# Designs tried in a protein design run: peptides against a protein of PDB entry 5ONS. Part 73

Target 1, 181 residues: chain A of PDB entry 5ONS
Amino acid sequence: MFKKFDEKENVSNCIQLKTSVIKGIKNQLIEQFPGIEPWLNQIMPKKDPVKIVRCHEHIEILTVNGELLFFRQREGPFYPTLRLLHKYPFILPHQQVDKGAIKFVLSGANIMCPGLTSPGAKLYPAAVDTIVAIMAEGKQHALCVGVMKMSAEDIEKVNKGIGIENIHYLNDGLWHMKTYK

## One batch from the design tools (peptide; made by RFdiffusion4, then SolubleMPNN)

Design b2_p17_4_s2 (from b2_p17_4, 5 letters changed)
Fold by OpenDDE base, seed 1:
Formats: sequence, C-alpha cells, structure tokens
Structure b2_p17_4_s2 (fold): chain B 181 residues (1-181), chain A 17 residues (1-17)
Amino acid sequence: as target 1 above (181 residues)
Amino acid sequence: SDIEELESLPPPEYSEL
C-alpha cells in the first residue's frame, strides 16, 4: 500500500473529525480489535483532537497530536501503523516469518507460504482476511502489517503462493511519514 | 535533524537489513 508512497506527493489534505465521528471510529476499532478497548482512551484521549489525513488512492490515516495511529483504504478495515503496533504489540494476532524472509518483506514483497512453514517461522491459526502483525525469527518488533490471503491451515497444506499480503512494512512510505500535524 | 533521522530508521534490530 505504501511502497511508492511519499508524504509530499500523496497527501491531499487533513480534516479534524467531529466528536460523533470519533465515537463511531472508536467503536469500529473496538469491534475490529477487542483487545484495544482498555487502551483506547490512552491512545486517543478525549481532550485531543482526532484528524484524518486523506491521501491518494483512497487512503486515510487517523492521527492524534500528529501521531499516525491507524489507516484504511476505500473505507475498508483499519490497520494499525507499525509505530502504534510497536507500542501495543497485542493489537493484532501474530505470524512469524523465518530469517530468510525478512529482506523480502522489507522490500515490500508479499509473504510466501514457505516463509511461514519453514524452520524458524511460526504459523498461528488465522482465517482468510485476518489482519496480522508479521514478526520475524529472532526479532522483537513487528516488521510488517499484513492480511491473510490464505488460512493458516491452507498455508500449511498448500505451502505455495502468497500466504500473507504485505500492507505496511518497516521503512515504507508510511513509516517515513513519522508524524503529521 | 539527527533525531529525526534516527526516528526514520527501523528498530536497531533491523538496521542492517
């Protein structure tokens, strides 16, 4: 999603949200990420304005005090930014790739099934379309936010093709955006 | 700034990748 993203070229505008809209978004976030509920007031304090940064290709980034928290495309599901995920790693279910897959993930490549079934990888139960944090063998921080293109079961059985779509990865255009006020 | 440059880098465990 952000492989060719540049803040200067791809950001259109920024809009401050009304209280009612913020409440709706918070409810959506809790529905999508139940584990976030106890932390949501810390992540999105009531006293702080919430903004949406509108980008090209129908990408929207939710921000509080310039911090990039979540993003979505075409009114689809919200994804946490890696910066937020590093603070709250439990927001997403995890999958772990082997060491060999790291360089490819960081180039924006989709995660192939063998990178999830090989020694050093860890594949956890997950349905198709589940948003997941991609962890790596021997690493503490998520390197990618992805979407399951196959179920964990099918990844293991088929062990060929794209297992997880790479949505956001370390050092992509969103990562480099850092903050937006 | 140097701080901004550091913040642009991935976590140190990924610095050489």
Scores: peptide ipSAE 0.501, ipTM 0.817, DockQ to the pose 0.069
Fold by OpenDDE base, seed 5:
Structure b2_p17_4_s2 (fold): chain B 181 residues (1-181), chain A 17 residues (1-17)
Amino acid sequence: as target 1 above (181 residues)
Amino acid sequence: SDIEELESLPPPEYSEL
């Protein structure tokens, strides 16, 4: 989603949200990520304005005090940014790729099934379309936010093709955006 | 700035990749 993204070229505008809209978004976030509820007032304090940064390709980024928190495309689900996920690693269920997959993930490549079934990888139960944090063997921080294109069961059984779609990864255009005030 | 560049870097565990 952000492989060729540049803040200077791909940001259209920024809108401050009304209180009613913020409440609706918070409810949506709790529905998607139930474990975030106790932390949501810390992540999105009531006293702080919430903004939407509107980008090309119908991408929207939720920000508070310039911090990029979540993003979505069109009317799709919200994804946490890696920067937020590093602070709150429990927001998403995890999958772990082996060491060899790291360089490919960091190039924006989709995660192939063998990178999830090999020694050093850890594959946890997850359904198709689940948003997941991609961890790496021997690393503490997620390197990617992805979407399951196959169930964990099918990844193990078929062990061929795209297991997880790469949506956001370290050093992509969203990562380099850092903040937006 | 040097500080802004440092803030753009991934966690140190990925710096050599």
Scores: peptide ipSAE 0.495, ipTM 0.813, DockQ to the pose 0.069
Fold by OpenDDE base, seed 3:
Structure b2_p17_4_s2 (fold): chain B 181 residues (1-181), chain A 17 residues (1-17)
Amino acid sequence: as target 1 above (181 residues)
Amino acid sequence: SDIEELESLPPPEYSEL
């Protein structure tokens, strides 16, 4: 989603949301990520304005005090940014790739099934279309936010093709935005 | 700024990749 993304070229505008819209978004976030509920008032304090940075390709980024929190495309599901995920690692279920997959993930490549079934990888139960944090063997921080293209069960059985779609990764265009006020 | 560029770097555990 952000492989060729540049803030100067791909950001269109920024809007401040009214209170009723913010309330609706918070409810959607709790529905998608039930574990976030106790933390949501810390992440999005009621006293602080919430903004949407509108980008090309119908991408929207939720921000509070310049911090990039969540993003979506075409009013689809919300994804946490890696910067938020590093603060709250439990927001998403995890999958772990082996060491050999790291360089490919960081180039924006999709995660292939063998990189999730090999020694050093860890594959946890997850259904198709689940948004997941991609961890790496021997690393502490998530390197990618992805979407399951196969169930964990099918990844193990088929063990070929794209297991997880790469949506957002370290050092992509979204990562380099850092803040937006 | 140089500081802003430095702060945009990924975690050190990924810096040499």
Scores: peptide ipSAE 0.505, ipTM 0.818, DockQ to the pose 0.066; fails the geometry check
Fold by OpenDDE base, seed 2:
Structure b2_p17_4_s2 (fold): chain B 181 residues (1-181), chain A 17 residues (1-17)
Amino acid sequence: as target 1 above (181 residues)
Amino acid sequence: SDIEELESLPPPEYSEL
C-alpha cells in the first residue's frame, strides 16, 4: 500500500473530525480490536482533536496530536500503524516469519507460505482476511502489518503461494511519514 | 536533520537490513 508513498506527493488534505464521528470511529476500533478498549482513552484522549489525513488511492490516516495511529483504504477496516503497534503490540494477533523472509518483507513482498511454515517461523490460528502483526525470528518488534490471504490451516496444508499480503512494513512511505500536524 | 533521520530509522534490530 505504501511502497511508493511520499507525503509531499500523495497527501491531499487533512480534516478535523467532529465529536460524533470520533465516537463512531472509536466504536469501530473496539469492534475490530477488542483488546484496545482499555487503552483507547490513552491513545485518543478526549481533549485532543482527531484528524484524518486524506491521501491518494483513497487512503485515510487517523491522527491525534500529529501521531499516525491507524489507516484504512476505501473505508475498509482500520489497520494500526507500525509505530502504534510497537507501543501496543497486543492490538493484532501475531504471525512470525523465519529469518530468511525478513529481507523480502522489508522490500514490500507478500509473505509466502514457506516463510510461515519453515523452522524459525511460528504460525498461529487465523482466518482469511484477519489483520495480523508480522513478527520475525529473533526480533522483538513487528516488521509488517499484513492480511491473511489463506487461513493458517490452509497455509500449513498447501504450503505454496501467498499466505499473507504485505500492507505496511518498516521503512515504507507510511513509516517515513513520522508525524502530521 | 539528524533527529529526523533517527526518528525515521526502524528499530535497531533491523538496522542491518
Scores: peptide ipSAE 0.494, ipTM 0.813, DockQ to the pose 0.068; fails the geometry check

Design b2_p17_4_s3 (from b2_p17_4, 6 letters changed)
Fold by OpenDDE base, seed 2:
Structure b2_p17_4_s3 (fold): chain B 181 residues (1-181), chain A 17 residues (1-17)
Amino acid sequence: as target 1 above (181 residues)
Amino acid sequence: SDEDELESLPPPEYSAL
Protein backbone atom coordinates (compact mmCIF):
# COMPACT_ATOMS: atom_id res chain seq x y z
CA MET B 1 0.00 0.00 0.00
CA PHE B 2 2.88 2.39 0.78
CA LYS B 3 5.71 1.00 -1.35
CA LYS B 4 5.83 4.11 -3.52
CA PHE B 5 4.11 6.43 -1.07
CA ASP B 6 5.55 9.88 -0.49
CA GLU B 7 4.11 12.47 1.90
CA LYS B 8 4.77 15.37 -0.46
CA GLU B 9 3.15 13.71 -3.44
CA ASN B 10 0.44 11.52 -1.96
CA VAL B 11 -1.11 13.54 0.90
CA SER B 12 -4.12 15.56 -0.19
CA ASN B 13 -5.38 17.22 2.98
CA CYS B 14 -6.01 16.86 6.70
CA ILE B 15 -9.30 17.24 8.55
CA GLN B 16 -10.17 17.44 12.22
CA LEU B 17 -12.91 15.08 13.28
CA LYS B 18 -16.01 15.91 15.26
CA THR B 19 -16.56 14.28 18.64
CA SER B 20 -19.35 12.07 17.34
CA VAL B 21 -17.18 10.77 14.51
CA ILE B 22 -14.34 10.08 16.93
CA LYS B 23 -16.67 8.04 19.13
CA GLY B 24 -17.74 6.00 16.13
CA ILE B 25 -14.15 5.35 15.11
CA LYS B 26 -13.22 4.33 18.65
CA ASN B 27 -16.05 1.82 18.64
CA GLN B 28 -14.87 0.44 15.31
CA LEU B 29 -11.34 0.10 16.64
CA ILE B 30 -12.54 -1.77 19.72
CA GLU B 31 -14.59 -4.07 17.50
CA GLN B 32 -11.60 -4.83 15.28
CA PHE B 33 -9.06 -4.94 18.10
CA PRO B 34 -10.77 -5.87 21.38
CA GLY B 35 -7.49 -5.86 23.28
CA ILE B 36 -7.01 -2.16 22.60
CA GLU B 37 -9.99 -1.05 24.70
CA PRO B 38 -8.11 -0.55 28.00
CA TRP B 39 -5.46 1.46 26.17
CA LEU B 40 -7.61 3.54 23.87
CA ASN B 41 -7.90 6.52 26.24
CA GLN B 42 -4.13 6.61 26.43
CA ILE B 43 -3.68 6.27 22.67
CA MET B 44 -6.48 8.72 21.90
CA PRO B 45 -6.95 11.01 24.92
CA LYS B 46 -10.32 12.75 25.05
CA LYS B 47 -8.69 16.17 25.32
CA ASP B 48 -6.69 15.75 22.11
CA PRO B 49 -8.03 16.45 18.63
CA VAL B 50 -8.25 13.53 16.26
CA LYS B 51 -7.41 14.15 12.62
CA ILE B 52 -7.57 12.21 9.39
CA VAL B 53 -4.86 12.70 6.82
CA ARG B 54 -6.41 12.06 3.42
CA CYS B 55 -4.12 10.56 0.84
CA HIS B 56 -4.28 9.43 -2.75
CA GLU B 57 -5.77 6.03 -3.60
CA HIS B 58 -8.47 6.60 -0.96
CA ILE B 59 -6.03 6.10 1.93
CA GLU B 60 -6.88 7.74 5.26
CA ILE B 61 -4.53 7.98 8.23
CA LEU B 62 -5.90 8.57 11.73
CA THR B 63 -3.68 10.86 13.80
CA VAL B 64 -3.56 12.31 17.32
CA ASN B 65 -1.05 15.06 18.15
CA GLY B 66 0.69 14.33 14.88
CA GLU B 67 1.18 10.66 15.72
CA LEU B 68 0.08 8.30 12.96
CA LEU B 69 -2.05 5.65 14.65
CA PHE B 70 -4.22 3.77 12.16
CA PHE B 71 -4.88 3.78 8.45
CA ARG B 72 -7.50 2.41 6.08
CA GLN B 73 -8.24 2.32 2.38
CA ARG B 74 -11.62 2.86 0.76
CA GLU B 75 -13.45 2.78 4.10
CA GLY B 76 -12.15 -0.73 4.70
CA PRO B 77 -10.78 -2.10 7.96
CA PHE B 78 -8.38 -0.09 10.07
CA TYR B 79 -4.76 -1.17 10.26
CA PRO B 80 -2.44 -0.02 13.01
CA THR B 81 0.70 1.74 11.90
CA LEU B 82 3.94 -0.05 12.68
CA ARG B 83 4.83 2.83 14.98
CA LEU B 84 1.71 2.25 17.06
CA LEU B 85 2.11 -1.52 16.86
CA HIS B 86 5.66 -1.24 18.18
CA LYS B 87 4.28 0.60 21.21
CA TYR B 88 1.42 -1.86 21.66
CA PRO B 89 2.47 -5.19 20.11
CA PHE B 90 -0.63 -7.00 21.34
CA ILE B 91 -3.01 -5.03 19.11
CA LEU B 92 -2.68 -7.65 16.38
CA PRO B 93 -2.30 -11.40 16.36
CA HIS B 94 1.20 -12.40 15.35
CA GLN B 95 2.75 -14.54 12.66
CA GLN B 96 6.48 -15.18 12.50
CA VAL B 97 8.57 -15.57 9.36
CA ASP B 98 11.93 -17.31 9.24
CA LYS B 99 15.25 -15.47 8.99
CA GLY B 100 15.42 -15.93 5.24
CA ALA B 101 12.14 -14.10 4.70
CA ILE B 102 13.23 -10.93 6.54
CA LYS B 103 14.92 -9.25 3.58
CA PHE B 104 11.94 -9.92 1.35
CA VAL B 105 9.39 -8.64 3.88
CA LEU B 106 11.46 -5.49 4.34
CA SER B 107 11.43 -4.98 0.57
CA GLY B 108 7.64 -5.01 0.60
CA ALA B 109 7.20 -8.52 -0.77
CA ASN B 110 4.20 -10.64 0.14
CA ILE B 111 4.89 -13.47 2.55
CA MET B 112 5.00 -16.83 0.82
CA CYS B 113 3.75 -19.93 2.59
CA PRO B 114 7.17 -21.59 2.92
CA GLY B 115 8.38 -18.58 4.91
CA LEU B 116 5.66 -19.32 7.46
CA THR B 117 6.05 -23.11 7.66
CA SER B 118 9.84 -23.49 7.61
CA PRO B 119 12.08 -23.96 10.64
CA GLY B 120 12.34 -20.68 12.52
CA ALA B 121 8.89 -19.57 11.46
CA LYS B 122 5.85 -19.73 13.73
CA LEU B 123 2.37 -19.98 12.29
CA TYR B 124 -0.54 -19.33 14.63
CA PRO B 125 -4.22 -20.04 14.01
CA ALA B 126 -5.81 -17.27 11.96
CA ALA B 127 -8.64 -17.02 9.47
CA VAL B 128 -8.36 -15.56 6.00
CA ASP B 129 -8.56 -11.74 5.94
CA THR B 130 -7.21 -11.45 9.50
CA ILE B 131 -4.91 -8.46 9.96
CA VAL B 132 -1.68 -9.69 11.53
CA ALA B 133 1.65 -8.46 12.79
CA ILE B 134 4.55 -10.04 10.94
CA MET B 135 7.30 -10.95 13.36
CA ALA B 136 10.61 -12.55 12.45
CA GLU B 137 12.84 -15.21 13.88
CA GLY B 138 15.19 -13.63 16.41
CA LYS B 139 13.65 -10.16 16.15
CA GLN B 140 11.71 -8.30 18.81
CA HIS B 141 9.72 -5.87 16.68
CA ALA B 142 7.15 -6.40 13.96
CA LEU B 143 8.52 -6.03 10.43
CA CYS B 144 5.20 -5.32 8.80
CA VAL B 145 1.43 -5.35 9.05
CA GLY B 146 -0.18 -7.92 6.80
CA VAL B 147 -3.42 -9.62 5.88
CA MET B 148 -3.93 -13.37 5.81
CA LYS B 149 -4.67 -14.37 2.21
CA MET B 150 -5.04 -17.97 3.30
CA SER B 151 -6.03 -19.41 6.66
CA ALA B 152 -3.21 -20.67 8.82
CA GLU B 153 -4.57 -24.17 8.27
CA ASP B 154 -4.46 -23.79 4.50
CA ILE B 155 -0.97 -22.29 4.62
CA GLU B 156 0.21 -25.43 6.37
CA LYS B 157 -1.64 -27.80 4.05
CA VAL B 158 -0.98 -26.12 0.71
CA ASN B 159 2.36 -24.55 1.63
CA LYS B 160 2.52 -22.79 -1.72
CA GLY B 161 1.73 -19.28 -2.93
CA ILE B 162 1.01 -16.07 -1.05
CA GLY B 163 0.10 -16.72 2.57
CA ILE B 164 0.06 -13.13 3.80
CA GLU B 165 -0.21 -9.88 1.87
CA ASN B 166 2.30 -7.22 2.90
CA ILE B 167 0.31 -4.04 3.60
CA HIS B 168 2.70 -1.83 5.57
CA TYR B 169 6.36 -2.55 6.32
CA LEU B 170 9.39 -0.99 8.00
CA ASN B 171 10.87 1.84 5.91
CA ASP B 172 7.94 2.14 3.52
CA GLY B 173 6.39 5.52 2.72
CA LEU B 174 4.08 5.49 5.74
CA TRP B 175 6.95 4.69 8.08
CA HIS B 176 8.92 7.63 6.72
CA MET B 177 6.09 10.08 7.39
CA LYS B 178 6.91 9.75 11.12
CA THR B 179 4.47 12.49 12.16
CA TYR B 180 1.87 14.75 10.58
CA LYS B 181 0.61 17.87 12.44
CA SER A 1 20.39 -1.39 6.53
CA ASP A 2 16.71 -2.07 7.05
CA GLU A 3 17.56 -4.83 9.49
CA ASP A 4 19.88 -2.52 11.41
CA GLU A 5 17.03 -0.07 11.82
CA LEU A 6 14.77 -2.87 13.00
CA GLU A 7 17.26 -3.73 15.73
CA SER A 8 17.58 -0.10 16.79
CA LEU A 9 13.89 0.33 17.56
CA PRO A 10 13.02 1.12 21.18
CA PRO A 11 11.17 -1.36 23.38
CA PRO A 12 7.38 -1.33 23.42
CA GLU A 13 6.02 1.77 25.10
CA TYR A 14 3.42 -0.12 27.14
CA SER A 15 6.18 -2.01 28.92
CA ALA A 16 7.49 1.25 30.35
CA LEU A 17 4.13 2.15 31.89
Scores: peptide ipSAE 0.230, ipTM 0.799, DockQ to the pose 0.617
Fold by OpenDDE base, seed 4:
Structure b2_p17_4_s3 (fold): chain B 181 residues (1-181), chain A 17 residues (1-17)
Amino acid sequence: as target 1 above (181 residues)
Amino acid sequence: SDEDELESLPPPEYSAL
């Protein structure tokens, strides 16, 4: 989503959200990520305005005090930014790729099934279309946010093709957006 | 700025990649 993204070229505008819209978004975030509920007031304090940065390709980034928290495309599901995910690693279910897959993931490549079934990888139960944090063998922090294109069961059985779509990764265009006010 | 460069860096465990 952000492989060729540049803030100067791809940001269109920024809007401040009304209270009713913010409430709706918070409810959606709790529905998508139940574990976030106790932390949501810390992440999105009531006293702080919430903004949406609108980008090309129908991308929207949710921000509070300039911090980039979540993003979505075409009013689809919200994804946490890696910066937020590093602070709250439990927001997403995890999958782990082997050490050899790291360089490919960091180039924006989709995660192939062998990178999830090989020694050093860890594959946990997950359905198709589940948003997941991609962890790496021997690393503490997530390197990617992805979407399951196959169930964990099918990844193990088929073990060929794209297992997880790479949505956002370290050093992509979104990562380089530090803040936006 | 040096601060801007530091904020753009991934976690140190990925710095050599």
Scores: peptide ipSAE 0.469, ipTM 0.803, DockQ to the pose 0.068
Fold by OpenDDE base, seed 1:
Structure b2_p17_4_s3 (fold): chain B 181 residues (1-181), chain A 17 residues (1-17)
Amino acid sequence: as target 1 above (181 residues)
Amino acid sequence: SDEDELESLPPPEYSAL
């Protein structure tokens, strides 16, 4: 999603949300990520305005105090940014790729099934279309936010093709955006 | 700034060799 993203070229505008819209978004976030509920008040304090940075290709980024928290495309599901996920790693279910997959993930490549079934990888139960944090063998921080294109069961069974779509990865255009005030 | 450059880098465990 952000492989060729540049803030100067791809950001269109920024709008401040009304309180009713913010409430709706918070409810949606809790529905998507139930584990975030106890933390949502510190992530999105009531006293702080919530903004949406509108980008090309129908991408929207939720921000609070300039921090990029979540993003979505075409009114689809929200994804946490890697920066938020590093603070709250439990927001997403995890999958772990082996060491060999790291360089490909960091180039924006989709995650192939063998990178999830090989020694050093860890594959956890997850349905198709589940948004997941991609961890790596021997690493503490998530390197990618992805979407399951196959169930964990099918990844193990078929063990070929795209297992997880790469949505957001370290050093992509969103990562380099850092803040937006 | 040096600080901006540092913030642009991924976690040290993913630093380029």
Scores: peptide ipSAE 0.464, ipTM 0.800, DockQ to the pose 0.065
Fold by OpenDDE base, seed 5:
Structure b2_p17_4_s3 (fold): chain B 181 residues (1-181), chain A 17 residues (1-17)
Amino acid sequence: as target 1 above (181 residues)
Amino acid sequence: SDEDELESLPPPEYSAL
């Protein structure tokens, strides 16, 4: 989603959200990420305005105090930014790739099934379309935010093709967009 | 390298209790 993203070229505008809209978004976030509920007040303090940075290709980024928190495309599901995920690593279910997959994931490549089934990988139960944090063997921090394109069960059985779509990864265009006020 | 940057990131500030 952000492989060729550039803040100067791809940001259209920024709007401050009304209280009612913020409340609706918070409810959506809790629905998507139930574990975030106890933390939502410090992630999105009531006293702080919430803004949406509108980008090309129908991408919207939720920000608070310039911090990029979540993004979505075409008003689909929200994804946490890696920066938020690194602070709160529990807000997404995890999948772990082996060491060999690291360089490919960090280049923006989709995660192939063998990288999730090999020694050093850890594949946890997850349904298709689940938003997941991609961890790596021997690494503390998530490499990317992805979406299951196959169920964990099918990844193990088929062990071929794209298991997880790479949506947002370390050093992509969104990562380089550190803040926006 | 990208991996070097990954390793240089600070520990998570928060964890679920």
Scores: peptide ipSAE 0.413, ipTM 0.890, DockQ to the pose 0.949

Design b2_p17_4_s4 (from b2_p17_4, 5 letters changed)
Fold by OpenDDE base, seed 5:
Structure b2_p17_4_s4 (fold): chain B 181 residues (1-181), chain A 17 residues (1-17)
Amino acid sequence: as target 1 above (181 residues)
Amino acid sequence: SDIEELESLPPPEYEQL
């Protein structure tokens, strides 16, 4: 989603949200990520305005005090940014790739099944379309936010093709935005 | 609104990859 993304070229505008819209978004976030509810007032304090940075290709980024928190495309699901995920690593269920897959993930490549079934990888039960945090063997921080394109069960059985779609990764265009005020 | 375009390195554990 952000492989060729550049803030100067791809940001269209920024809008401050009304209170009613913010409430609706918070409800959506709790629905998607039930475990976030106790932390949501810390992540999105009531005293702070919530803004949407509107980008090309119908990408929207939710921000509070310049911090990039979540993004979505069109009316799709919200994804946490890696920066937020590093602060709250429990927001998403995890999958772990082996050490050899790291360089490919960081190039924006989708995660192939062998990178999830090999020694050093850890594959946890997950259904198709689940948004997941991609961890790496021997690393503490998530390197990617992805979407399951196959169930964990099918990844193990088929062990060929795209297991997880790469949505957002370290050093992509979204990562390099860092802040937006 | 001020745009802060600051490139940031990933966590140190990924810097040399």
Scores: peptide ipSAE 0.470, ipTM 0.795, DockQ to the pose 0.052
Fold by OpenDDE base, seed 2:
Structure b2_p17_4_s4 (fold): chain B 181 residues (1-181), chain A 17 residues (1-17)
Amino acid sequence: as target 1 above (181 residues)
Amino acid sequence: SDIEELESLPPPEYEQL
């Protein structure tokens, strides 16, 4: 989603959200990420305005005090930014790729099944279309936010093709955006 | 600034690629 993304070229505008819209978004976030509920007031304090940065290709980034928290495309599901995920790693279920997959993930490549079934990888139960944090063998921080293109069961059984779609990865355009005020 | 530069970098564990 952000492989060729540049803030200067791909951001259209920024809007401040009304209270009712913020409430709706918070409810959606809790629905998607139940574990975030106790932390949501810390992540999105009531006193702080919530903004949406509108980007090309119908990408919207939810921000508070310039911090990029979540993003979505075409009003689909919200994804946490890696920056937020590093602070709250429990927001998403995890999958772990082997060490050899790291360089490919960080180039924006989709995650192939063998990178999830090989020694050093860890594959956890997950349904198709589940948004997941991609961890790496021997690493502490998530390197990617992805979407399951196969179930964990099918990844193990078939062990060929794209297991997880790479949505957002370290050093992509969203990562380099850092903040937006 | 040093802080801005650090914010641009991934976690140190991913620095050596």
Scores: peptide ipSAE 0.461, ipTM 0.795, DockQ to the pose 0.068
Fold by OpenDDE base, seed 1:
Structure b2_p17_4_s4 (fold): chain B 181 residues (1-181), chain A 17 residues (1-17)
Amino acid sequence: as target 1 above (181 residues)
Amino acid sequence: SDIEELESLPPPEYEQL
């Protein structure tokens, strides 16, 4: 999503959200990420304005005090930014790739099934379309936010093709935004 | 700034990649 993304070229505008809209978004976030509920007031304090940074390709980034929290495309589901995920690693279910897959993930490549079934990888139960944090063998921080293109079961059985779509990864265009006020 | 540059880098465990 952000492989060729540049803040200067791909951000259109920024709008401040009304209270009612913020409430709706918070509810959506809780539905999508139940574990975030106890932390949501810390992540999005009531006293702080919430903004959406509108980007090309129908990308929207939710921000509070300049911090990039979540993003979505074409009114789809919200994804946490890696920066937020690093603070709250439990927001997403995890999958772990082997060491060999790291360089490819960081180039924006989709995650192939063998990188999830090989020694050093850890594949956890997950349905198709589940948003997941991609961990790496021997690493503490997520390197990618992805979407399951196959179920965990099918990844093990088929073990060929794209298992997880790479949505957001370290050093992509979103990562380099850092903040936006 | 130096701090901003550091913040643009991934976690140190990924710096070599």
Scores: peptide ipSAE 0.466, ipTM 0.797, DockQ to the pose 0.068
Fold by OpenDDE base, seed 4:
Structure b2_p17_4_s4 (fold): chain B 181 residues (1-181), chain A 17 residues (1-17)
Amino acid sequence: as target 1 above (181 residues)
Amino acid sequence: SDIEELESLPPPEYEQL
């Protein structure tokens, strides 16, 4: 989603959200990520305005005090930014790739099934279309936010093709955006 | 700036990648 993203070229505008819209978004976030509920007032304090940065390709980034928290495309599901995920690593279910897959993930490549079934990888139960944090063998922090393109069961059985779509990764255009006020 | 450069860095465990 952000492989070719540049803040200077791809940001269109920024809008401050009304209270009713913010409430709706918070409810959606709790529905998508139930574990976030106790932390949501810390992540999005009531006293702080919430903004949407609108980008090309129908991308929207949710921000509070300039911090980039979540993003979505075409009003689909919200994804946490890696910067938020590093603070709250439990927001997403995890999958772990082996050491050999790291360089490919960091180039924006989709995660292939062998990188999830090989020694050093850890594959946990997950349905198709589940948003997941991609962890790496021997690493503490997530390197990618992805979407399951196959179920964990099918990844193990078929073990061929794209297992997880790479949506956001370390050092992509969103990572380099850092803040927006 | 040095601050911007530091903010762009991934976690140290990924610096060599």
Scores: peptide ipSAE 0.471, ipTM 0.800, DockQ to the pose 0.069

Design b2_p17_5_s1 (from b2_p17_5, 6 letters changed)
Fold by OpenDDE base, seed 5:
Structure b2_p17_5_s1 (fold): chain B 181 residues (1-181), chain A 17 residues (1-17)
Amino acid sequence: as target 1 above (181 residues)
Amino acid sequence: SEDEEILENLEVESVEE
């Protein structure tokens, strides 16, 4: 989603959200990520305005005090940014790729099944379309936010093709934005 | 690679669940 993304070229505008809209978004976030509810007031304090950075290709980024928190495309599901995920690593269920897959993930490549079934990888139960944090063997922090394209069961059984779609990865265009005020 | 170095050197403060 952000492989060729550039803040100067791909950001259209930024709007401040009304209170009613913010409430709706918070409800959506709790629905998607139930475990975030106790932390949501810390992540999105009531006293702080919430803004949407509107980008090309119908991408929207939620920001508070310049911090990039969540993003979505075409009113699809919300994804946490890696920066938020690093602060709150429990927001998403995890999958772990082996060491050899790291360079490919960081190039924006989708995660192939063998990278999730090989020694050093850890594959946890997850259904298709689940948004997941991609961890790596021997690394502390998530390097990617992805979406399961196959269930964990099918990844193990078939062990060929795209297991997880790469949505947002470390050092992509979104990562480079850092802040937006 | 440069990207892997970024991952290795990433300094983040995280909260505990």
Scores: peptide ipSAE 0.233, ipTM 0.850, DockQ to the pose 0.935
Fold by OpenDDE base, seed 1:
Structure b2_p17_5_s1 (fold): chain B 181 residues (1-181), chain A 17 residues (1-17)
Amino acid sequence: as target 1 above (181 residues)
Amino acid sequence: SEDEEILENLEVESVEE
C-alpha cells in the first residue's frame, strides 16, 4: 500500500473529525481489535483532537497529536501503523516468518507460504482476511502489517503462493512519515 | 542490508497486555 508512497506527493489534505465521527471510529476499532479497548483512552485521549490525513488512492490515516495511529483504504478495515503496533504489540494476532523471508518482506513482497511453514517460522491459527502482525525469527518487533490471503490451515496444506499480503512494512512510505500535524 | 539494519536498530517502548 505504501511502497511508492511519499508524504509530499501523496498527501492531499488533513481534516479534524467531529465528536460523533470519533465515537464511531473508536467503536469500530474496538470491534476490529478487542484487545485495544482498555488502551483506547490512552491512545486517543478525549481531550485531544482526532484528524484524518487524506491521501491519494483513497488512503486515510488517523492521527492524534501528529501521531499516526491507524490507516485504511477505500473505507475498508483499519490497520494499525507499525509505530502504534510496536507500542501495543498485542492488538494484532501474530505470524512469524523465517529469517530468509525478512529481506523480501522489507522489500514489500507478499509473504509466501513456505516462509510461514519452514523451520524458524511460526504459523498460528487465523482465518482469511485477518489482519496480522508479521514477526520474524529472532526479531523482537513486528516488521510488517499484513492480511491473511489464505487461512493458516490452507497455508500448511497448499504451501504454495501468497499466504499473507504485505500491507505496511518497515521503511516503507508510511514508516518514513513519522508524524503529521 | 540497509533495511535489515533498520530492524536491528529499532528501539521502541512497548506496553504489556
Scores: peptide ipSAE 0.231, ipTM 0.850, DockQ to the pose 0.914; fails the geometry check
Fold by OpenDDE base, seed 3:
Structure b2_p17_5_s1 (fold): chain B 181 residues (1-181), chain A 17 residues (1-17)
Amino acid sequence: as target 1 above (181 residues)
Amino acid sequence: SEDEEILENLEVESVEE
């Protein structure tokens, strides 16, 4: 989603949201990520305005005090930014790729099934379309936010093709934004 | 690679669940 993304070229505008809209978004976030509920007041304090950075290709980024928190495309599901995920690593279920897959993930490539079933990888139960944090063998922090294109069960059985779609990865265009006020 | 170097040098403050 952000492989060729540049803040100067791909950001259109920024709007401040009304209180009622913010409340609706918070409810959506809790529905998507139940584990975030106890932390949501810390992540999005009531006293702080919530803004949406509108980008090309119908991408929207939720921000509070310049911090990039979540993003979505075409009013689809919200994804946490890697920066938020690093602070709250439990927001998403995890999947772990082997060492050999790291360079490909960091280039924006989708995660192939063998990279999730090989020694050094760890595959956890997850349904199709689940948003997941991509971890790597021997690494502490998530390097990618992805979406399951196959269930964990099917990844193990079929063990070929795209297992997880790469949505947002370390050092992509979104990562480089860092903050936006 | 440059990208892997960023991953290796990443310093993050995280909260506990």
Scores: peptide ipSAE 0.232, ipTM 0.848, DockQ to the pose 0.919; fails the geometry check
Fold by OpenDDE base, seed 4:
Structure b2_p17_5_s1 (fold): chain B 181 residues (1-181), chain A 17 residues (1-17)
Amino acid sequence: as target 1 above (181 residues)
Amino acid sequence: SEDEEILENLEVESVEE
């Protein structure tokens, strides 16, 4: 989603959200990420305005005090930014790729099934379309936010093709944006 | 690579569930 993203070229405008809209978004975030509920008031304090940065290709980034928290495309599901995920690593279920897959993930490549079934990888139960944090063998922090394109069960059985779509990865265009106020 | 170096050198304070 952000492989060729540049803040200077791809940001269109920024809007401040109404209280009612913020409430709806918070409810959606809790529905998508139940583990975030106890932390949501810390992440999005009531006293702080919530803004949406509108980008090309129908991308919207949710921000509070310049911090990039979540993003979505075409009003689909929200994804956490890696920067938020690093602070709250439990808000997504995890998958772990082997060491050999790291360089490909960091180039924006989708995650192939063998990178999730090989020695050093760890594959956890997850349904198709589940948003997941991509961890790596021997590394502490998530390097990617992805979406399951196959269930964990099918990844193990078929072990061929795209297992997880790469949505946002370390050092991509969104990572470089860092803040927006 | 530079990308892997960024991953290795990340300084993050995470909260615990």
Scores: peptide ipSAE 0.229, ipTM 0.847, DockQ to the pose 0.933

